Peptides against a protein of PDB entry 5Z08. Designs and how they scored, part 155

Target 1, 168 residues: chain A of PDB entry 5Z08
Amino acid sequence: RQKDEWAKKTSSLMKQLDWFIGEHLGAMLAAEELGGPVVGELMEIDPDDLSAGFNAHGKLKKATSQPDLDRRQRRIDDIWGPQDEQGQAHKRKRGADEALAASAEMRDLIEQLMNKLVEAGGDNSATYVEIPRESAAARFLVRSKVAMFHPNDARRLRLVDFGRDLDD
Target 2, 222 residues: chain B of PDB entry 5Z08
Amino acid sequence: GLPRLIDAIEEASKIPAKRRQTPIKPTIEKLTTHLYTHGASPDSLLRLADLLTLRNHLDQASLAAITRNLYPSSTVSDEVVLRFIGALGHGQLKPTLALQALFLRWLVMVYHLLENPGVLGQVYGVLFDLLDTAAIRPQLCHLLALVTRRKHVRPFRIQAILTLSRQTGGDPNLTGLLRVFKNYYPEIIVGDATKGRASAFKHPDPQWRQHLDEIQQRRSEA

## One batch from the design tools (peptide; made by RFdiffusion4, then SolubleMPNN)

Design b2_p18_3_s1 (from b2_p18_3, 8 letters changed)
Fold by OpenDDE base, seed 2:
Structure b2_p18_3_s1 (fold): chain B 168 residues (1-168), chain C 222 residues (1-222), chain A 18 residues (1-18)
Amino acid sequence: as target 1 above (168 residues)
Amino acid sequence: as target 2 above (222 residues)
Amino acid sequence: MLRELLAQISEGRRKLAE
């Protein structure tokens, strides 16, 4: 009975996770993989940028000519801006395919992280997943404080176990 | 004058109520009357912010009364703002959540008088991480709606609002904040759980606003 | 929230593996 309740609860939570990854996270991760804005980067808000004020669209009023911020913002605007109608259908399909791919990658990574955490039985050294590359998915999990890189090996990622880390 | 009233209250705040020789309530009433009539200077605001945010022996009713009458006669400094922000959250040394809600309401009502509105943008993460605290969420969402810029609208925060909105059954304040986010990123998919009434974030106290405007007008004429 | 969700899922999976 208790195991059945836990199974139902866990299944319900997994459906919520899958929904979140598929409906919201996939498109944003795809944008990052395509060189769009990094999801959750603490943009060091230059105090001067704050003082310049933002227009109603969140653009800095004074175009400070810093090319890299403009390029990231243009890419955001290219991803999120009004896409032209004909380029929109192919970009939408490609964007949808990339979003699906990013969703699948994130789901797989999370699954591996969760499985390793269960298999480790409390040994933190055994909880690391080897990642082939620093993906948008991996970076997102770290920025979200859900995962941590190994301090000596950026190819190793572990899920943060908040239940155990508070008791040590 | 106001400084002498603050001096008396500061000294009384160091002493437990049962050990005070004289009741502090008459002095609090004089202070609140003075604040209502003349407002508080920047220096007085800082001293009052310390009295309101630091642990002392003042009663909650007195602290609430001071906060409700905390009319700035001038601008509000970054230091004053940071005192109130530093008082937010859970902890044994923090003010009550009821008092924190009054502080957030005050910050909303005086937002246009901040010397540097950007200071709230710098502490945006601290404010955002408190959205799970139901007791302060309405005022917190309103303040965040004023403070939010494109730089703050990050995917992890979009997610956090969407998930919290589902968990709360579509809190209108969260839906309102998500609409502010959507103004910067129109492609934010408002899930079915957020299909509901959004807060318009109207001014919380029109009478307080009018009285503040009268106090501020006297300064411009002086 | 993602953190809490994953923590709860992980806890649930651990309890199911016991």
Scores: peptide ipSAE 0.328, ipTM 0.376, DockQ to the pose 0.226; fails the geometry check
Fold by OpenDDE base, seed 3:
Structure b2_p18_3_s1 (fold): chain B 168 residues (1-168), chain C 222 residues (1-222), chain A 18 residues (1-18)
Amino acid sequence: as target 1 above (168 residues)
Amino acid sequence: as target 2 above (222 residues)
Amino acid sequence: MLRELLAQISEGRRKLAE
């Protein structure tokens, strides 16, 4: 009975994970792989530049004066603005295919990470998964503090055991 | 059964406490016991959502007790969700902020049972605009942390959180929500005022979750 | 959200493996 309850709960949570990966992470990861804004250029959104206020439609009000503000605003608009329709159709199909691929990669990577964590039985050295490349999926998990690279080998990734590692 | 208990409470809710012939407390206790044991069907959930969100003569303790025992036996419809969302904010016709916090907590705890999780994404703006309401902010940030998607992370909302975080002295719940935003846009600079401790948005009641799972399991066996 | 999901799933899987 208790095992069945855990099985059902775990299955429900897996469905939520799959939904989250498929509906939300895939597009983001695809955008990162395509060189989209999720790729680590620290856009220093100066809190002061953000203070220029956004209109009701989420557009920054042009502060009149300094040319550098215009470049930052353009970059913000390029990242979050409505992407123009025509270049979008081919980018959308490619982006959809890449989103599916990225979703599958993320799902597989998470599955491997979870399996290794269970198999390791508490041995942290045995929890590492070998990754063939530093994918957007791997980077996302690290940024999210869900996974960590091996300190000496960026091809080895482990899941953070939040039940145990929060005490360190 | 549960429908008859709801009928009795609905009728009593129309009458001021001083004019009731019988105390409502025993009926509320029977209702909460039934809900704890069996949960609420989708139809019963809708009726209870109306009792909880619409202005009536029920006392706050009774409303809170019903909310704390509002275990879904199956799924939660969009209509039920929208009743609770519509009850949020300031207004003379709205429930107390304490009760609204319980509603938000409930939505967090039953998020996985929503028929359409996307419904909360559609009302994201309504939820987000309530972040200035301190009394509901902890539960609201937790719900938003579940609901937030890339499409919701916009410059104006980033700025709104940053501004509110500064104004609140770095509320950990706002910092937690901003961390969720950073998952989608790592380039978001968290100013010095937001370098504080972020909320982890842990499940608000593990015992409630366990009991919900038991109720949900009985449905799968039937 | 993701961390909590993964933590709970991992806990569930661990308990199922016991």
Scores: peptide ipSAE 0.321, ipTM 0.412, DockQ to the pose 0.325
Fold by OpenDDE base, seed 4:
Structure b2_p18_3_s1 (fold): chain B 168 residues (1-168), chain C 222 residues (1-222), chain A 18 residues (1-18)
Amino acid sequence: as target 1 above (168 residues)
Amino acid sequence: as target 2 above (222 residues)
Amino acid sequence: MLRELLAQISEGRRKLAE
């Protein structure tokens, strides 16, 4: 009986997580992977810094002069200008595909992190997942203080166990 | 129980305060105490949403007190959400802007309990068009920050935020919302008019959140 | 939200593994 209740609760929470990843995080993570702004670091960025835009590394470009405003406005106009319905459909499809891919990557990473946390049985050394790359997903989890990199190995990521860390 | 308290308040809401045989305040206090202790079921939430959103003879303090204690014990239905959304804006039949701000704050705080979070995305335009209403803008921007998806980030809305940001002298909430938009379209130029601190859209009431979590936890154990 | 969800899910999974 208790296991069934826990199973139902956990399943419900998983559905909420899947929704959150798919509907909220996926597009933002995809934007980051495509060289867009870093999710979370942006929250404290001065609007002036936001106006300067981001370089290919997601870092704030120096507030450069007037000419870059025109290029970005053109890019907005090029994105939103009368492009043929087919070109917009392809861009939308590609954007949707990237968001789906990012959502899947985040979901998989979280699943691995949660599984390792359960398997470790309280051994913090066994809770680390080896990540093949520093993905937008991994960075997001760290910035969100949901995960932590190993102090000596940035390829190893662990889920922060807030339930236990509060009892210590 | 809660249904009987709601019945009593519904009946009282039909009568002007000066014509009531019994003061409503004690019944409101019983209701809010019950809500604080047990939360509201989906059925009770719908009834309370009607009391809060429909024009009646309840005083603003009572309506605010109910809203501040409107802890869902379960999920929040689309119908409940739509009642609150339908209550937004200007008009003689609409709740006060102060109460509307509380409704938006509530929607932010219970967003994770929505049966279908997509319902807010369907009414995105209605919400967005209210950004010019200063009294509700902080909570509205916060809600929109939660609701916004790539499909909502349109050129006309980008321009509308930029224009409104200029007109408001760079409202931090608008800057925060524009930042959310920029997550989907990094090429959005936040012009010189957005000089200022962006709102981080932090949880508006950590204590309310904690208490909600306690109520939700008790349901999972029952 | 994400932290809380993950914490609760992890707790649930731990309880199911016991």
Scores: peptide ipSAE 0.321, ipTM 0.413, DockQ to the pose 0.305
Fold by OpenDDE base, seed 1:
Structure b2_p18_3_s1 (fold): chain B 168 residues (1-168), chain C 222 residues (1-222), chain A 18 residues (1-18)
Amino acid sequence: as target 1 above (168 residues)
Amino acid sequence: as target 2 above (222 residues)
Amino acid sequence: MLRELLAQISEGRRKLAE
């Protein structure tokens, strides 16, 4: 009975987490990965804005007039930014795909962090996840004081366990 | 201590080898032994970066020996990183391409110890423009594979790497870097020209990594 | 919000593992 209640509660909370990541964080994390603003500075980014890219200052690049681009550059630009309706649809799809990818990365990272915390059984040294890169997701978790890097290895990240870290 | 060894080497570096009163080799050996045992502090790293990157009268073997033993005892500052990046490329005042390759290899091996990993992202263009330099390309591609983010993957850079890949007959390091680009943008068509094996960008020196971890562990206990 | 969610989820997962 008690395990069933914990299972239901945990499942409900996971759905809330998935909603929060998918609906709120995904686009912002994608923007940060594209060189846009840090999560918390901009509350809402349209996936269509992600396709335009950001300047060095994190501002949306205005569509610069396409100079007569070489045929090869045009072919790549056709992959990345066609001017026609199909091209706009491809840009929109790309922005959406980036938001989805960022959401998936955040979700996977959180899952790994939570799993390591449970598996460690109280051994803080075993709670670290090795991250392949410093992602927008990892940086967000650290800035949010939800995770911390290993003091000697920025590729090792752990979830802050507020329930246990207060008792030590 | 390490500062005194660096002082002696700095003074010797100002003088041609034939005009030195004392051979520098014993001091270099003491330095490299100290670095191997204790690592280098941030301040010592900066001084050593200047010795390695600025034109002086030190021999190539000594510079290479210092670079191979350049274990950070703590973090690596942006200033240290920028010294090594500024030493890359062609020019009479630049270090040899062999030494530049060692610097890039070092940056790969200490990437996790950077105070600000974003500093390499800021100089991404400088690094990317050096891909045509064959002597440093393997290490450069490995570093770029670590540094690359979505903001760096641009149409002109995709075209540049595809063109260079064709010109090099499908260099596996370029194919590996293109795979990193494709992870951000799956729609990148790796044309038939890249049918070659991609580099996996494995750690360049597992023994060096292990020894670095031992040095870093001693810092956490102090 | 995220911190509280993750704390509660982690607690729940720990309790399920007991």
Scores: peptide ipSAE 0.319, ipTM 0.363, DockQ to the pose 0.282

Design b2_p18_3_s2 (from b2_p18_3, 7 letters changed)
Fold by OpenDDE base, seed 1:
Structure b2_p18_3_s2 (fold): chain B 168 residues (1-168), chain C 222 residues (1-222), chain A 18 residues (1-18)
Amino acid sequence: as target 1 above (168 residues)
Amino acid sequence: as target 2 above (222 residues)
Amino acid sequence: MLRQLLEEISELRRKLAK
């Protein structure tokens, strides 16, 4: 019974994470990889605040009815897009493809980080994931204080175990 | 006159110092004194740019002394600018990085005298790709701050500055250049690593500026 | 949010692995 409840709760939280990555974070990470604005420290963002998206200063926008992804994509296109309609359409498509790729990269990285944390059983040395590159995803996790690089090896990233660091 | 001094230095520059019949230093001192007093015409500037940028047997102290006294009496042509830009970067045939930094400083100080400031905008990519070279970065960022227009502010260049800023621990000159980019695109978020002290890109030598203005004024009165 | 989600998920996964 308790394990089934934990499994259901885990599944629900994973869906929320996937939604957050896909609908909100992917476009911003893609923008960073393409040389757009760097996403600052995500302040403590309420799920409702996440749906509102972030302004150019990393502040929450008021929730508007249009999906934040479309607004961010439009913003990227408006800032960096060609002025011609054909160029804008090609850029929008490319930006959407890059957002999907960035979302997939972030999701995979988070999954690896969480898996290593569980597998390590409390051994901090075993919690590190080897990253092939310093991606926007990796940088975002570090800026958000969710992950840390190994002090001597920037190719090794670990999830911060917030539950243990509070009890010590 | 100045042309004869340049002739003598050009001939001496072809010969190794140990094989010269006469010391070059007195001729360099006469040249730098003349440049300080009268400045250099466009034709003389081109010849001096070749002496400064092309590999020859002149010593680094002489080249630096000429560069420090390279006051234009008139305008600076595109050809002169391109000689100095072509001398930037790594390579056995390139001037020393210390001399390249002096060339970039000179371009900053004479920017307002360029016949066509747009020439630097055309070579913007060449300048930008040298930002990883620490020895010239301060002057290079200052020059780029003057040259940058909206067309140069591209996503890949924003990311390149941000990446290099992280790698350098937040070089104030890179932060200063990123602020120039932000003037064209206010939505550029400078991460915490770049919130540091930015260079103000002040004139590198106020005394040199004042002396240049005096040389330029004499031309307007003649 | 992201931090809290990841903490809760990680904690639950740890509990499920035991």
Scores: peptide ipSAE 0.259, ipTM 0.333, DockQ to the pose 0.251; fails the geometry check
Fold by OpenDDE base, seed 3:
Order: structure tokens, then sequence, then C-alpha cells
Structure b2_p18_3_s2 (fold): chain B 168 residues (1-168), chain C 222 residues (1-222), chain A 18 residues (1-18)
């Protein structure tokens, strides 16, 4: 009974996590990966905003203000977008695809971090996940004080064990 | 001329390699030979920057070959610079990190030809925030070493470099950048983790520089 | 929010693994 309740609660919390990653973090992380603002600055970034690109200050480039990015975007659309009404759909699709990719990366990283924490059985040296790159996802987790880099190796990331910090 | 070669490559870049009627390699070789001999005008540089930075069907070897021969015959516009800066980062639509490293190297090598060197100072934050990307860090630190002014040396950036230097075991490029910061604020304590060998940020390719100088001299005589 | 979710999920996963 208690294990079933814990399993149900875990499933519910995982759904909330997946929702939070998919609906809120994915677009913001994708924006950061695309050179947009750092996640945590109050800009709600819509996937549609990702398609507009970012200026040198990480602010959303309004379509009207930077003709040069419009040329770049038009050329991307000319190369990869179908010529017709499908170009806007392809641009929106690209922003959505980047947000989905960022969401998947964050979700996978969190899963690896949680799994390593369980597998380590209390050995802090075994809790590290090797990350192929310092992604926006990894940086976000560190900024959020959810994860920590290895002190001597930025390719190794671990989940903060919140349960131990309460007993010390 | 160069514009016609660019036209042919632009058209070919829209088509997957397997669906091209003609191999693109001979046209790329003609382009790179022309660039090596004559350099690229500002207009040609912009078109080539778009070919290099936009997702297209060109292979990585061709993109790298163009980048290695991207000699400006005159100046480099803000627009060209911003194309390359906008191509940096980890997004799926972005060029490979290997190609981004070549772009940063190119910006270092042509820094003295920028119409407005201040444009890089305006995007300083974007560049600085990529320092954690190991694959581009050497060239990025070199570019930042050229671009850094007193206004960019902020307490949070000093702390960020110190933190990243500790996390990377004292990357020589970060130590080199921190030394540049220390030139503006001598009171910056380079911690023990930064006592290591600093990069001197030497010119990445002396032969490329020499050849660029020859191309630039021909412009001054014309 | 994320921190709280991950703390709670991690705690529950540890409890489930026991």
Amino acid sequence: as target 1 above (168 residues)
Amino acid sequence: as target 2 above (222 residues)
Amino acid sequence: MLRQLLEEISELRRKLAK
C-alpha cells in the first residue's frame, strides 16, 4: 500500500516535472542555446519568439528592427523552407523542434542525475554524470542549486543530495 | 568572377548532395582558389558568411575550406561579424562547434580589418557566456582578449572566470583572459588555480596573416 | 519549483528503492 502510494505520487510529480520542462523550461533553454537570455531572467519565451532570433543583448529581435537577421532568416527559409505559406510553418516548427530538443536534453540529464544518485548508494564519488557539453540544461541546474559540477572537472555533474544536507 | 561562383554554390547549397546533378567540389575549389588569389569584397564576404552560418546542404569539409580561405580584400562589415557571432552556440540550427571554432579563429585573424571593432564589444556578453563551451573556448578567449575593455571587466565576469578556471583545472586560455582583466584591475587576485601556464594568444596562423597582408597591400596599390 | 520537485522525486525514488 505505501509503496503504491509512493509510486503514484512519483508518477504525479514526474508528470509535473515533464510539464514544467516541456511548457516552461524547453523554450527558455532553447533560447539560451540559441544565444538568447539566460534562463531565470523573467522573459517568457514562446517557441515563436525563438524563430525571430536574439540580438546582441539576448533580447528578442523584433522582425522590423534588424533587416540583416531577416535576410538570414529569409535565406534559411529559402534553403530549408518551402517557398509558400509553409515557410512560416517551417520557422515555427524549427522553434518548436529546438524547444523539444532542449526539453529532451533537460529531461534526460535530470533522469541520469537521479539514477546516478540512487545507484551510488551514498558514495558521492559515484554520483557524477559525465556530460558531453556544458549545455544550457546543465548550467540551469547548477544556477538553480539543483546540481553541482565536480570541483576539478566541469564535465562531471551531480545532483545535490538534498536529503543529506538536512542531516548535517 | 567571384559572384558567379557564389551564385553556383548558393544554388547547390539548396539541394542535398545525393540529388545534385553535378559535384559541387570543383566549384568549391574554384571558389577557394579565387579567394586565395584575390580575397573577398565586403559584398562577397556577406554572401559567404551566410553560406557558412546558415543551415544548408553543403558538407563540413567544403564549409571549412571556404572559411580557411576567407581572406577579406578590404574591410569586414558589422553585418558579416554579426553573422558569425549569431552562428555561435549549441542550437541544432547552428553550425558545428568545429566550424564555430574556425569562425572565431577567423574573427581573431581579421580583427584589425573590422570596420567597427566596437561591434564585438557590443556582443561581449554573448561571447562571454559561451566560455563554458570547451570546444570553442581557446578561440573565444583569444577573441575576448582582443575585445575586452575596462567597461567589460565587471565583478560578476571576474568571478565567473575564476569559477570556470577552478572547474576546468586552470584552462590556460581562461588564465590568459584573466590576465587581460588584470591589466584593467591589477587588484584581481589570480587564485592558485590560475597560477598555471597562461595562453599568450599568439596569432593562430602566421602564414594566413602573411597572405592576408599581401592581399591587403594589393588593395592599397589599386 | 524545480528544486522542490526534484527533492521530492529523489526522496520518493530513494524510498522506493529501499
Scores: peptide ipSAE 0.271, ipTM 0.348, DockQ to the pose 0.239
Fold by OpenDDE base, seed 2:
Structure b2_p18_3_s2 (fold): chain B 168 residues (1-168), chain C 222 residues (1-222), chain A 18 residues (1-18)
Amino acid sequence: as target 1 above (168 residues)
Amino acid sequence: as target 2 above (222 residues)
Amino acid sequence: MLRQLLEEISELRRKLAK
């Protein structure tokens, strides 16, 4: 009974995870893999820039045209912009395919990380997954403080065990 | 059936309680029982959304009871979502802030059943502009945490959250939302106001979720 | 959200594996 409830809850949470990856992360990760903006590196919002009043359009009043932010946002908007123009259909299909690929990669990586965490039985040294490359997915997990690279080997990634790290 | 119960409540909602020939409470109880047992179809959801969001003579307890039992049996349409979003904010024609908080909580709990989750992203600005409304802020931040995408994380919104966080003494819900923003922009300096406890945006009602899952499973077996 | 989901899932998976 309790295991069945845990299994059901796990399934429900996995569906939420899959949805989150598919609907939210895949696109962003695909954009990063395609040389788009790294989720998190784009807006060096200087605290001073944050203190500098933004106009009604969210642009800093005094900041020089940071052409790169607009270009990156345009690329995102070109990838994710409203579906109306016909000529973007191929770009959209390609973007969708890349988003699906990125979602699959992220999902697989998370699955491996979770499996290793369970298999390790509490041995932190055994929790590392070997990653073939530093993917956008891997970087995202690290930036999100969900995963950590091995201190001496950037090809080894582990899931942060939040339950234990609070007791240490 | 559910449509007949809704019909009766719709008619009763047009009449002040003191002028009703029959108490509506028994009909509300039948409705909520039916909703709890079977959920609401998309058509019924729309009708119920109108009852909940439009000004009528239903009492707040009845409206809250309906909202607490508003289990979708299938998907949630954009139209239903937009009814609830349109009911947010200040105004004499708007539902009470307490009821608005329940609507936002409901949207959080049914987010995975939206036919088009993107609809909330389209109204992101409307939602974001309500963050100053303390009574709905907890649920609003939770919903925004679900809805937020990189395109929504704009400098002016970052600043708005930071400012509001300072003004509120570091509301944990705002801190939680700012952490979501920081996932998209790690360079966001989450000042001392964010050293505080952030909301984890846990599911608002695990029992409600479980019951929803049971209702949804019955649909997949049919 | 992701962190919380992964934490909860990982905890549940550990419980299921025992």
Scores: peptide ipSAE 0.280, ipTM 0.391, DockQ to the pose 0.336
Fold by OpenDDE base, seed 4:
Structure b2_p18_3_s2 (fold): chain B 168 residues (1-168), chain C 222 residues (1-222), chain A 18 residues (1-18)
Amino acid sequence: as target 1 above (168 residues)
Amino acid sequence: as target 2 above (222 residues)
Amino acid sequence: MLRQLLEEISELRRKLAK
């Protein structure tokens, strides 16, 4: 009975997590990966600001096409710049695809982190997930104080065990 | 004295080199010698800042020579600082990027003599937005490392440095600046793109520093 | 929100693994 309740509650919370990642984090993480503002609890990111796109410095793109933007900034501008209706549709689609990719990356990373935490059986050294890159997802988890990098290896990320870290 | 030398250079700066009756180089040499020996007063610094930052007919070598000898004998006013900051960036009326790099280097070397160090904090955004300009980036990062406070360390600026660091292949100056940011926000992840030797932002010219200290010491004795 | 969700989920998963 109690395990069934825990399983049901876990399933419910996972659905909420998936919703939160998909509906709220994905677009913001995609924006960060694209050079937009860093997502964090302290940042009031206006959703309208996300739609305007970001310059190489994570600032809202002003409509002025600066010709000397590097290829990467041009790519961001191509994604978020004022383009014709067709360009906007392609931008929206690309933005949606990037948001979906970011959501999937975040979800996978969280799943790996949670699985490693359970598998470690209390060995903190075994709780680390190897990450291929420092993604917006990884950074977000660390900023949110949900995950921690290994002090000596930034390729190793662990979920913060809130229950144990209070007792150490 | 120094004011008369500045007067002569100001007048010469209004005239194209080909139309000058007298070569300006001997006057520039006298000026730089005087600056090296005595430094520049606040009033003289302002006048020299205008000569250095405003478009005129002085040659780049002369402007660079003045900048390299621009020892303050006293303090550096906000107005002088703002002249140099206003001269930064791209534009037909702005000094060359090489000269701008010298201005930034100068600001680093005289930072401790600013009447109000906070003035640079007020223009932090202007400075930060120039980080994409490769020619001035080393000195700009050094200046920003001195100027940065917690209020300047914003998420969008963190991301901007991270992005620019990736684009530049991990510029040590950007990595150095990001380390300064981490002092205020330890949770800032310096990704693989910032794996490398960070600039330590050492004093750009120890000999210049020593000579400045000698000039400043004379002020305290007067 | 995310922190709270992950804390609760991780705690529940630990309880389920016991």
Scores: peptide ipSAE 0.275, ipTM 0.343, DockQ to the pose 0.228

